# Ledger of designs, part 63: peptides against a protein of PDB entry 9IZ0

Target 1, 345 residues: chain A of PDB entry 9IZ0
Amino acid sequence: ITCLGSNGHTYKQLVKGGNDDLRQDAVMEQVFEQVNGFLRSYRKTSQRNLSMRTYKVIPLALKTGVIEWVQDTIPLGEYLDSAHKVYHPKEWSLSTCRKLIAEKQMEDLETRLKVYDLVCRHYRPVFRHFFLESYADPVQWFTTQTNYARSTAVASVLGHVLGLGDRHGQNILIDKTSGEVIHIDLGIAFEQGKKLPVPECVPFRLTRDVVDGMGITGVEGVFRRCMEFTLETLRREEDSLLSVLEVLRYDPLFSWLISPLRRMKKQKMQLENFNQPESGNITTDASRDPKIQRNNVSGESEAERAILKVRQKLSSTLSVEASVGELIRIAQDPSYLALMFCGWS

## One batch from the design tools (peptide; made by RFdiffusion4, then SolubleMPNN)

Design b1_p12_1_s1 (from b1_p12_1, 7 letters changed)
Fold by OpenDDE base, seed 4:
Structure b1_p12_1_s1 (fold): chain B 345 residues (1-345), chain A 12 residues (1-12)
Amino acid sequence: as target 1 above (345 residues)
Amino acid sequence: STRLELLKELLE
């Protein structure tokens, strides 16, 4: 829909209907706005204009809402699929790569690493071309690439701390004007991504293409430093952040658990993206809608575990530099990326 | 000077 604002400007909005509970997205956006407050209050982050890019989410009804249409954006995965065809037309298709990874999903780590390496050799990074193509002016190129590295750093720290899952290339938008990343579909948080059929093993998305977009320095520059400053800010504001999350503990509308429906939907989307033929006999007997007695007790225990896990991630036991170094290492580790749905790009 | 300082502030 297109709405006319009271300011006379027209705003495109995405009406999302269906099975997705936009309340999760709206709550996560509210958490990001609070964190953006902390980032603005701290000198090291404020001087760099560090922020998590947010978008407006207005839940209207159960499973229906309005999302701000983020103008001038492209999904990272859409750009990458297109760019790989242009820059590496002799390399494997994304579908070929997905198929090979899927065929080995149940194999041992050594076999999965071999297939991941094979895929990586036949599907090379291209995301640097986004900045080179989009910004003919060297100052704009540098500014947008810097904004990308900064926003990716903030999103990486926040994504790790809040346990944001489902961080595939379609859930990460690139702003074509600023170069900043915008994370969407926030309904898998607090490490619920580990409960997906393909568990998320990395703290955030730092694939080869995500790194290639940072330019010649890769992770060793703006990205690392901005992660450090972001984590330093979040550690400083730990009590404030935990207080925000404690409010959500008592929100009867917030779900600390991935819904069975969302899990099934993501499972189906994963299977479809693998082009696995429907093994016909999963009669999803949809008839067993278990009356999920929301045992409030189970929700509270999951919220408590989630908040405890956030606190643990904000622990000052390691330096900021050591913590960021380990996060970057894990996020780039082939042993984790080979286990992912799409760890090669 | 200012462009290099801005570049340094952007890089730092």
Scores: peptide ipSAE 0.015, ipTM 0.415, DockQ to the pose 0.013; fails the geometry check
Fold by OpenDDE base, seed 3:
Structure b1_p12_1_s1 (fold): chain B 345 residues (1-345), chain A 12 residues (1-12)
Amino acid sequence: as target 1 above (345 residues)
Amino acid sequence: STRLELLKELLE
């Protein structure tokens, strides 16, 4: 829909309906707005203009709402799929890579690592070209690449701390003007991504293309340092952040668990992304209803467990540098990436 | 100058 604002400006809006609870997205955006307050209050983060990019979500009913259309954006996955065909036209198609990973999904870790390495050799990163194409001026190129690394660092720390899942390339937008990342579809939080049919086992998305966008320094430049400053700020504001999350503990309409319907929808999308119609009759008998143990864990007990995990992730037991170093290591570890859906590509 | 200042601000 297109809305005329009281300011005379026209705004494009996305109406989302069906089985997706937009209240989850709206609540997570409110948490990000509070965290952005903390980032503005702390000198090390405010000097660098560190923020999580937010968008407006207006829930109209339990499963219906209006989402802000973020202008001048492109989904990361859409850019990467297009750019890979341009820059590496002799490499494997994304469909070929997905097929090879899917064919080995039930194999051991060693076999899956060999296939992941093979795919990586035939599907090279291209995301550096986004900045090189979009910004002919060296100052604009450097500024936008820096903004990308900064925004990705903030999103990575917040994504880890809040346990954001479903961070595939269609749920990460790139702002074509600033180079900043915008995370959308926030309804998988508090580590519920680990309950997907293919579990999310990394703390945040740090794939080869995400790193390639950071330029020649990769993770060892702006990204690592901005992660450190963001984590230092969140540790300082732990009680404030936990107080915001405690309000959600007592909200009977906030779901700390992934809904069975959303889990099934994501399962179908995962299976359909493996079953792109190359003509092989793999009748995957979808009849194995995984016995969803309805653990009747009270929503309060899951909220308490989620808040406890946030507190544990903000622990000062390790230095900020050691904690960030371990997060970066795990997020890039092939032994985790090779176990994820399409290597999380 | 500005590129060195930006590099310095990124190195601080």
Scores: peptide ipSAE 0.013, ipTM 0.416, DockQ to the pose 0.014; fails the geometry check
Fold by OpenDDE base, seed 2:
Structure b1_p12_1_s1 (fold): chain B 345 residues (1-345), chain A 12 residues (1-12)
Amino acid sequence: as target 1 above (345 residues)
Amino acid sequence: STRLELLKELLE
């Protein structure tokens, strides 16, 4: 829809209808705005204009709402698929890479690592070209690449701390004007990504293409330092952040758990992306085995466990530098990336 | 509006 603002400007908005709980997105955007407050108040982060890029979400009902249409954006995955075909037309297709990873999904780690390495050799990073193509002016090129590294650093720390899942290339937008990342579809939080059919094993998305976009320094320099400053700010504001999350504990409409419907939708999307022939209706009638005591882990117990995990991630047991160093290491570790649905790009 | 405002007021 296009709305006319009281200022006479027209704003495009996305009306989502269906099965997506936009309240989860709206709540996460509110948490991001609070974190942006902390980032603005702290000298090391404010001097760098560090922020989580937000967008407005207005939930209208349980499954409907209005989302701000972020203008001048492209999904990271859409750019990467297009750019890879242009720059590496003789390399493997994304579908070929996905198929090879899928065929080995049930194999041991050693076999999965070999296939991951094989895929990586036949699907090279291209995301640096986004900046080279989009910005002819060297100052604008450098500024936008810096903004990308900064925004990715904030999103990486915050995504780790809040346990944001489902960070595939279609859920990460790139602002073509600023180079900033915009994270969308925030309905998998508090490590619920570990409950997906392919468990998320990395703290945030730091694939080869995500790194290639940072330019010649990769993760070193702007990205690492901005992660450190972001984590330092979040550790300083731990009590404030936890207080924000405690408010969500008492929100009867906030889901600390991935909805069964969303899990099933993601499972279908994963299966469809694997081009597995329609082998018959395995209606996984998860209805039948009565002895899975669904420990009705009360939504309260899941909230408490989620908040405890946030607190643990903000622990000052390790230095900021050591913690960031370990997060970067894990996020780039082939032993984890080889287990992911799309860890090569 | 009111619930988001209440959440906002609880977050401010």
Scores: peptide ipSAE 0.014, ipTM 0.398, DockQ to the pose 0.019; fails the geometry check
Fold by OpenDDE base, seed 5:
Structure b1_p12_1_s1 (fold): chain B 345 residues (1-345), chain A 12 residues (1-12)
Amino acid sequence: as target 1 above (345 residues)
Amino acid sequence: STRLELLKELLE
């Protein structure tokens, strides 16, 4: 829909109806707004303008809401597919790469690693070209690449701490004006991504293209330092962050569990992306929601477990540098990446 | 100011 604002501006909005629970997105955006408060209060993060980019979500009903259309953005996956065809026209298509990984999804780690390495040799990173194409001015190029590395660092720490899942290239937008990342479709949080048919094994998305966008320093520049400052801020504000999450524990509308319907939808999308690439607007008829009385007791126990995991991730047992170093290592480790869904490469 | 800060962040 397009709404005319009281200021005379037109705003494009996405009305989602059906099976997607926008309340989880709205809650995660509220958590990001609180974390952005902590990042603004701490000198090391405020000096760098570190923030999680947010978008407005207004839940209207249990399964209906309005989402802000983030203008001047492109999905990371859409850019990468297009750019790869331009810069590497002799390499394998994304569909070929996905198919090869998919065909080995049930095989052992050694077989999956061999296929992942093979795919990596035939599908090279291109995301550096986003900045080179979009910004002719060297200062704008450098500023936007820095903003990208900073925003990716914040999103990586928050994504790990809050256990954000489903971080595929269509759920990460790039702002074409600032170079910042915007994470969308936040309905898989608190490590519920490990409950997907293909479990998520990495703490956040740090694929070769995500690193290529950071420029020649890769993860060892602005990205690592901004992760460290973000994690230092979150450790300092641990009690404040946990207090925000405890409020959500008592929200009877918030679901700490992936819905069976969302799990089935993601499973179906994972299976359908194996067989037919493009067109299936499957309007699944929303009619038969079984009134499963969600036992409130199970939700509270899952909320408590989620909060305990957040606390564990904020533990000061390791230094900030050691913790960030290990997160970066795991997020780039082929032994974890080769276990991911075929669309993760 | 911003360019020198950006250069410092590259060199640190």
Scores: peptide ipSAE 0.006, ipTM 0.381, DockQ to the pose 0.014

Design b1_p12_1_s2 (from b1_p12_1, 8 letters changed)
Fold by OpenDDE base, seed 2:
Structure b1_p12_1_s2 (fold): chain B 345 residues (1-345), chain A 12 residues (1-12)
Amino acid sequence: as target 1 above (345 residues)
Amino acid sequence: SIREKLVKELLE
């Protein structure tokens, strides 16, 4: 829809209906705005204009709402698929890579590492080309690449601390004007990604293409330093952040658990991405009610556990530099990336 | 409410 603002400007908005719980997105955007307040107040982060890019979400009903249409954006995964075909037309397709990783999903780590390495050799990073193509002016190129590294650093720290899941390339938008990342579809938070059919085992997305977009320094320099300053700010504002999360504990509309419907939808999407339609009528009789013992872990107990995990991630037991160093290491570790659905790109 | 602010800011 297009809305006319009271200021006389026209705003494009996306009306989402169906099974998307836009309340989760709206709550996470509110948390991000509070964190952006902390980032603006702290000298080391404010001097760098560090922020989580937000978008406006208005939940109208349980499954309906209005989302800001973020103009001049492209999904990271859409760019990468197109760019890979252009720059590496002789390499494997994304579908071939997905198939090979899938075929070995139930194998041991050693076998999965061998397949991951094989896929990596046949699917090279291309995301540096986004900046080279989009910005002919060297100052604009450098500025946008810097903004990308900064925004990715903020999103990586926040994604880890809040346990954001489902950070695939379609849920990360790139702003074509600023180079900043916009994270969308925030309905998997507080480590609920570990409950997916393919458990998320990395703290945030730091795949080879995510790193390639940072330019020649990769994770070293702007990205690492901005992660450090962001984590330092969040540790300083721990009580403020936890107080914001405690308000969510009492929100009857906030779900600390992944929706069973969303879990099933993600499971189907994972399975459908494996099935090229061979025309076989596999009636997946979805009628096997797995007696998932709903241990009635009260929503309150899951909220408390989530808040405790946030507190643990903000612990000052390790230095900021050591903590960021370990997060970067884990996020790039082939032993974790080989276990992911799409850890190679 | 935050919702009312967001609605206001989307209508402004």
Scores: peptide ipSAE 0.000, ipTM 0.324, DockQ to the pose 0.020
Fold by OpenDDE base, seed 3:
Formats: structure tokens, C-alpha cells, sequence
Structure b1_p12_1_s2 (fold): chain B 345 residues (1-345), chain A 12 residues (1-12)
């Protein structure tokens, strides 16, 4: 829809309906705005204009709402699929890579690592070209690549601390004007991504293409330093952040658990992304609802466990540098990336 | 240069 604002400007908005609870997204955006307050208050983060890019979400009813249309954006995955076809036309298709990873999904780690390495050799990073194509001026190129590395660092720390899941290339937008990342579809939080049919085992998305966008320094430049400053800010504001999350503990509309419907929808999307339609009528008889034991873990017990896990991630037991170093290591570890739905790009 | 300032602000 297009709405005329009271200011005389027209705003394009996405109406989302059906089975998705936009209340989760709206709550996470409110948490990000509070964190952006902390980042503005601390000199090291404020001097660098560090922020999580937010978008407006207005829940209208259960499973219905309006989302702000983020102008001048492209999904990371859409850009990467297009760019790989242009820059590496002799390499494997994204579909071929997905098929090979899927065929080995039930195999041991050693076999999955071999297939992941094979896919990586036949599907090389291209995301550096986004900045080279979009910005002919060297100062604009450097500024936008810097903004990308900064925004990715903030999103990576927040994504880890809040346990954001489902961070695939379609849920990460790139702003074509600033180079900043915008994270969308925030309804998988507090480590519920580990409960997906293909578990998310990385703290945040730091795939080869995500790193290639950072330029020649990769993770060892702006990205690492901005992760350190962001984590230092969140550790200083631990009590403030936990107080914001405690409000959600008592919100009866907030779900600390992934809904069975959302889990099934993500399962279908994962399976459909593995099954490009070769024309075979595999009537997957959807009738075998696996008896997912509804562990009647009270929503309060899951909220308490989630808040405890946030506190543990903000622990000062390790230095900021050591904590960030370990997060970067794990996020790039082939042993985790080979287990992911799309860990190669 | 503006580049050197930006690099310095990034490394500080």
C-alpha cells in the first residue's frame, strides 16, 4: 500500500498477513532503538555513528501488520545470486551448490566439510563488487564500505547477544545509498534458530561474501574494532539492556519460543530451497505432524533462560578483544558453516 | 587527505 502522511509525503508500506506474528519484529525493533540510545551515549560508538539500522513495524492485529518499505535497498542474497552470474559465469549455480549441500545434510561432519570445501571452490565470493560497481568516487567507495563494515559489526554483536536466528541473505538488506545493513524478519530470537530443522550454529552471519564486502582487511579492519566498541558499550549498559528485556518477560503477547507454525513454514522454505522443482509430483503428505512434544515449559521459564543467556553473553570474564576474537573465529569456522543451510555465501 | 582522516578515525 501507499499511504499519504500528514506531512504530504507518500510512504510505501508492506501489509503482512497470515501466520507471521509481527509483534516479535516490533518488539525487537524497540530493543534496537534502546541499544541505539546506548551507542549514542558512549563516546567510542557515538564518534563512529554506530547504530543498528531499524525499520518501522506496526502490528495491527494478531498476525497482521504494516512494515515500512525500506527504500533504496536490495536483499544481500538477491545481489549475490546476480553478481555470481556476472563475475563467475563458469562457476556452479546457487541451485547446484544448494543441491550438493542438501544431498549430504544427513552425512557426518567430515563428509559435509568436504562438500562445503568443494562448493566454496566452485562458488567464490563476489560481494566486494557491490561497492566497486555502486561507487565510482574513491571517497564514496571507502565511506560506504566502511559503513557496511560498521553496521555489520553492530548487527553481529546484537545478533549474537539477542540470539537472532534466520539470518539468511534474504533477511539482510543492503542500503544502496549508505552501504549499511538492515536486518529484517526478527521473529527468531533468543537462540530459537537452534530449534530450526537445519539449526543455526553460528553467532551471526559472517560467510565469505559477508567478509568480502569488508574489502582487503576483511574482519581485521573496521569490523573487529567496531564489534569491540559495540560489545564494550553493551557490557557497560548490561543492567539497562536486561531491564528492557525484563519488560518483555511479563508481556503476554511476546513469544520467547518459535511457534510451531513458524517452524513448519521455515522448514518448508528450507525444503523448497533444496528442491528446485524438477517436475516430480512429490506429494509430501503433510499429514505426518511429528508429535513435537509440547514441552509445556512456561513462557516465564523460557524468558528467564533467555535473559540469563543474554547476561552470560555480556560477561566480562573475557576481555572485549578475546570475546570478539572468539565470536569471529566461530562465525567463520568451516565446522559450523558446513552445517548451515547456506554457509558458503 | 580526507582519506587519511577517515583511516585515522577508523584506527583510533
Amino acid sequence: as target 1 above (345 residues)
Amino acid sequence: SIREKLVKELLE
Scores: peptide ipSAE 0.012, ipTM 0.404, DockQ to the pose 0.014; fails the geometry check
Fold by OpenDDE base, seed 1:
Structure b1_p12_1_s2 (fold): chain B 345 residues (1-345), chain A 12 residues (1-12)
Amino acid sequence: as target 1 above (345 residues)
Amino acid sequence: SIREKLVKELLE
């Protein structure tokens, strides 16, 4: 929809209807705005204009709301699929890579690593071309690539600390003007991504294409330093961040658990990407709903565990540099990426 | 130079 603002400007807005709970997105955006306050207050982060890019979310009901239309953006996954066809037309299609990874989803780690490595050899990184294509001026190119590395660093630290899941290439927008990343669909947080049919094993998305966009230094330089300064800021503001999360503990509208409906929807979307329509009437007898014993873990006990896990991630037991170094290592580890739905790009 | 300013803005 297009709305006329009180200022006389027209704003395009996305009306999201259906089974998506926009209240989770709205709450996470409020947390990001508070974190952006902390990043602005600390000299090391404010000097670099470090921020999590936010968008306005207005929940209208349990399953409907209005999302700000982020102009001049593209989903990372849409760009990568298109660019890979242009720059590597003789390599495998994204559909071929997806098929091979998932045919081996139930196999051992060694077999999954071999298939991941095979896919990686036939699907090379292309995300560097985003900056080379979009910016003819060397200063704009460098500034935009720097903004990308900075925003990715903030999003990586914050995504790890808050346990933000479902970070596939369609849930990460790239701003074509600034090069900044915008994370969308925030309804899988506080490590609930580990409860998906394909468990998330990485702290944040740091695939080969995400690194390729950082330019010649990769993770070494802007990205690593901006992760360090972001984590240093969040450790300094730990009590303030925990206080913000404690307000959410008492929000009756906030779900600390992934909705069973959302899990089923994600499972169906994973399966539908496999099924070419073989018209076989497999009457999957819907009757074997495994009685997931509703262990009456009160929503309060899950909130408390989530907050405790955030506190543990902000622990000063390791240096900022050691903590960031370990996060970067884990996020790029083939043994974790091979377990992901799309860990190769 | 613009390069030194950009490198400084990266390192600062």
Scores: peptide ipSAE 0.013, ipTM 0.403, DockQ to the pose 0.014
Fold by OpenDDE base, seed 5:
Structure b1_p12_1_s2 (fold): chain B 345 residues (1-345), chain A 12 residues (1-12)
Amino acid sequence: as target 1 above (345 residues)
Amino acid sequence: SIREKLVKELLE
């Protein structure tokens, strides 16, 4: 839908009618706005303009709403697929790589590691080219690459703490103007990604291309430091963050659980959308999900468990540096990355 | 300058 604003500007909006619970996106965006308040209040994060990029989500009903269309963005996965064809035309296609990983999805870790290593040798990082192509001015190039590393650091800490799942390349937008990342489709949070058919086992997306976009310093530059400052801010504001999440515990509209049907559909749709390039308006037939009487008691117990996990992730048992160091290690560890869904790689 | 700020933020 295109709406004419009262200011005379035309705004493109995405109206989603379907099985995606936009209320979860709207709630996560509200949590991000509160966290952005904490990041603005703390000197170390405020002086670096650290924020989670947000987008407007207006839920209109249980399964319908309006989403802001973020202008001047590209999905990370769309850029990477195009850039790999240009810069590495002799390497394997993303479809070939995904197929090889998928064929070994049920195999042991050793077999999956061998396939992941093989794929990595035939599909090299290219995301540094986004900044080199888009910004001819060295100051703009450096500024946008820095903004990317900062934005990715904030999103990585928040993604870990809030247990954001489904962080595939189509759910991460790159702002072509600022270089910042925008996370979309927030319908998997509070570690519900571990309940997918292929469980998510990394704290956030730190794939080779995500690192290549940080430039020569990789994770050891702006990214690590901005993760540390973000985590330090969240630990300081733990009680404030937990209080925001406790309000959501009592929201009868918020779902702390991903339905089994939605779990299967998420990973399946990622495979189907990659095999059909163009035009298909997938009119997802509104199959009436049976009225599963959500026993309120089960939702409350899951909310409590989610809040407890957030508290555990904010624990000061390890230093900020040690905690961030371990998160960065795990997020890049082939032993975890090789276990991810083929569509996630 | 913006450049010096950026270089400082790289080196910090």
Scores: peptide ipSAE 0.007, ipTM 0.385, DockQ to the pose 0.014; fails the geometry check

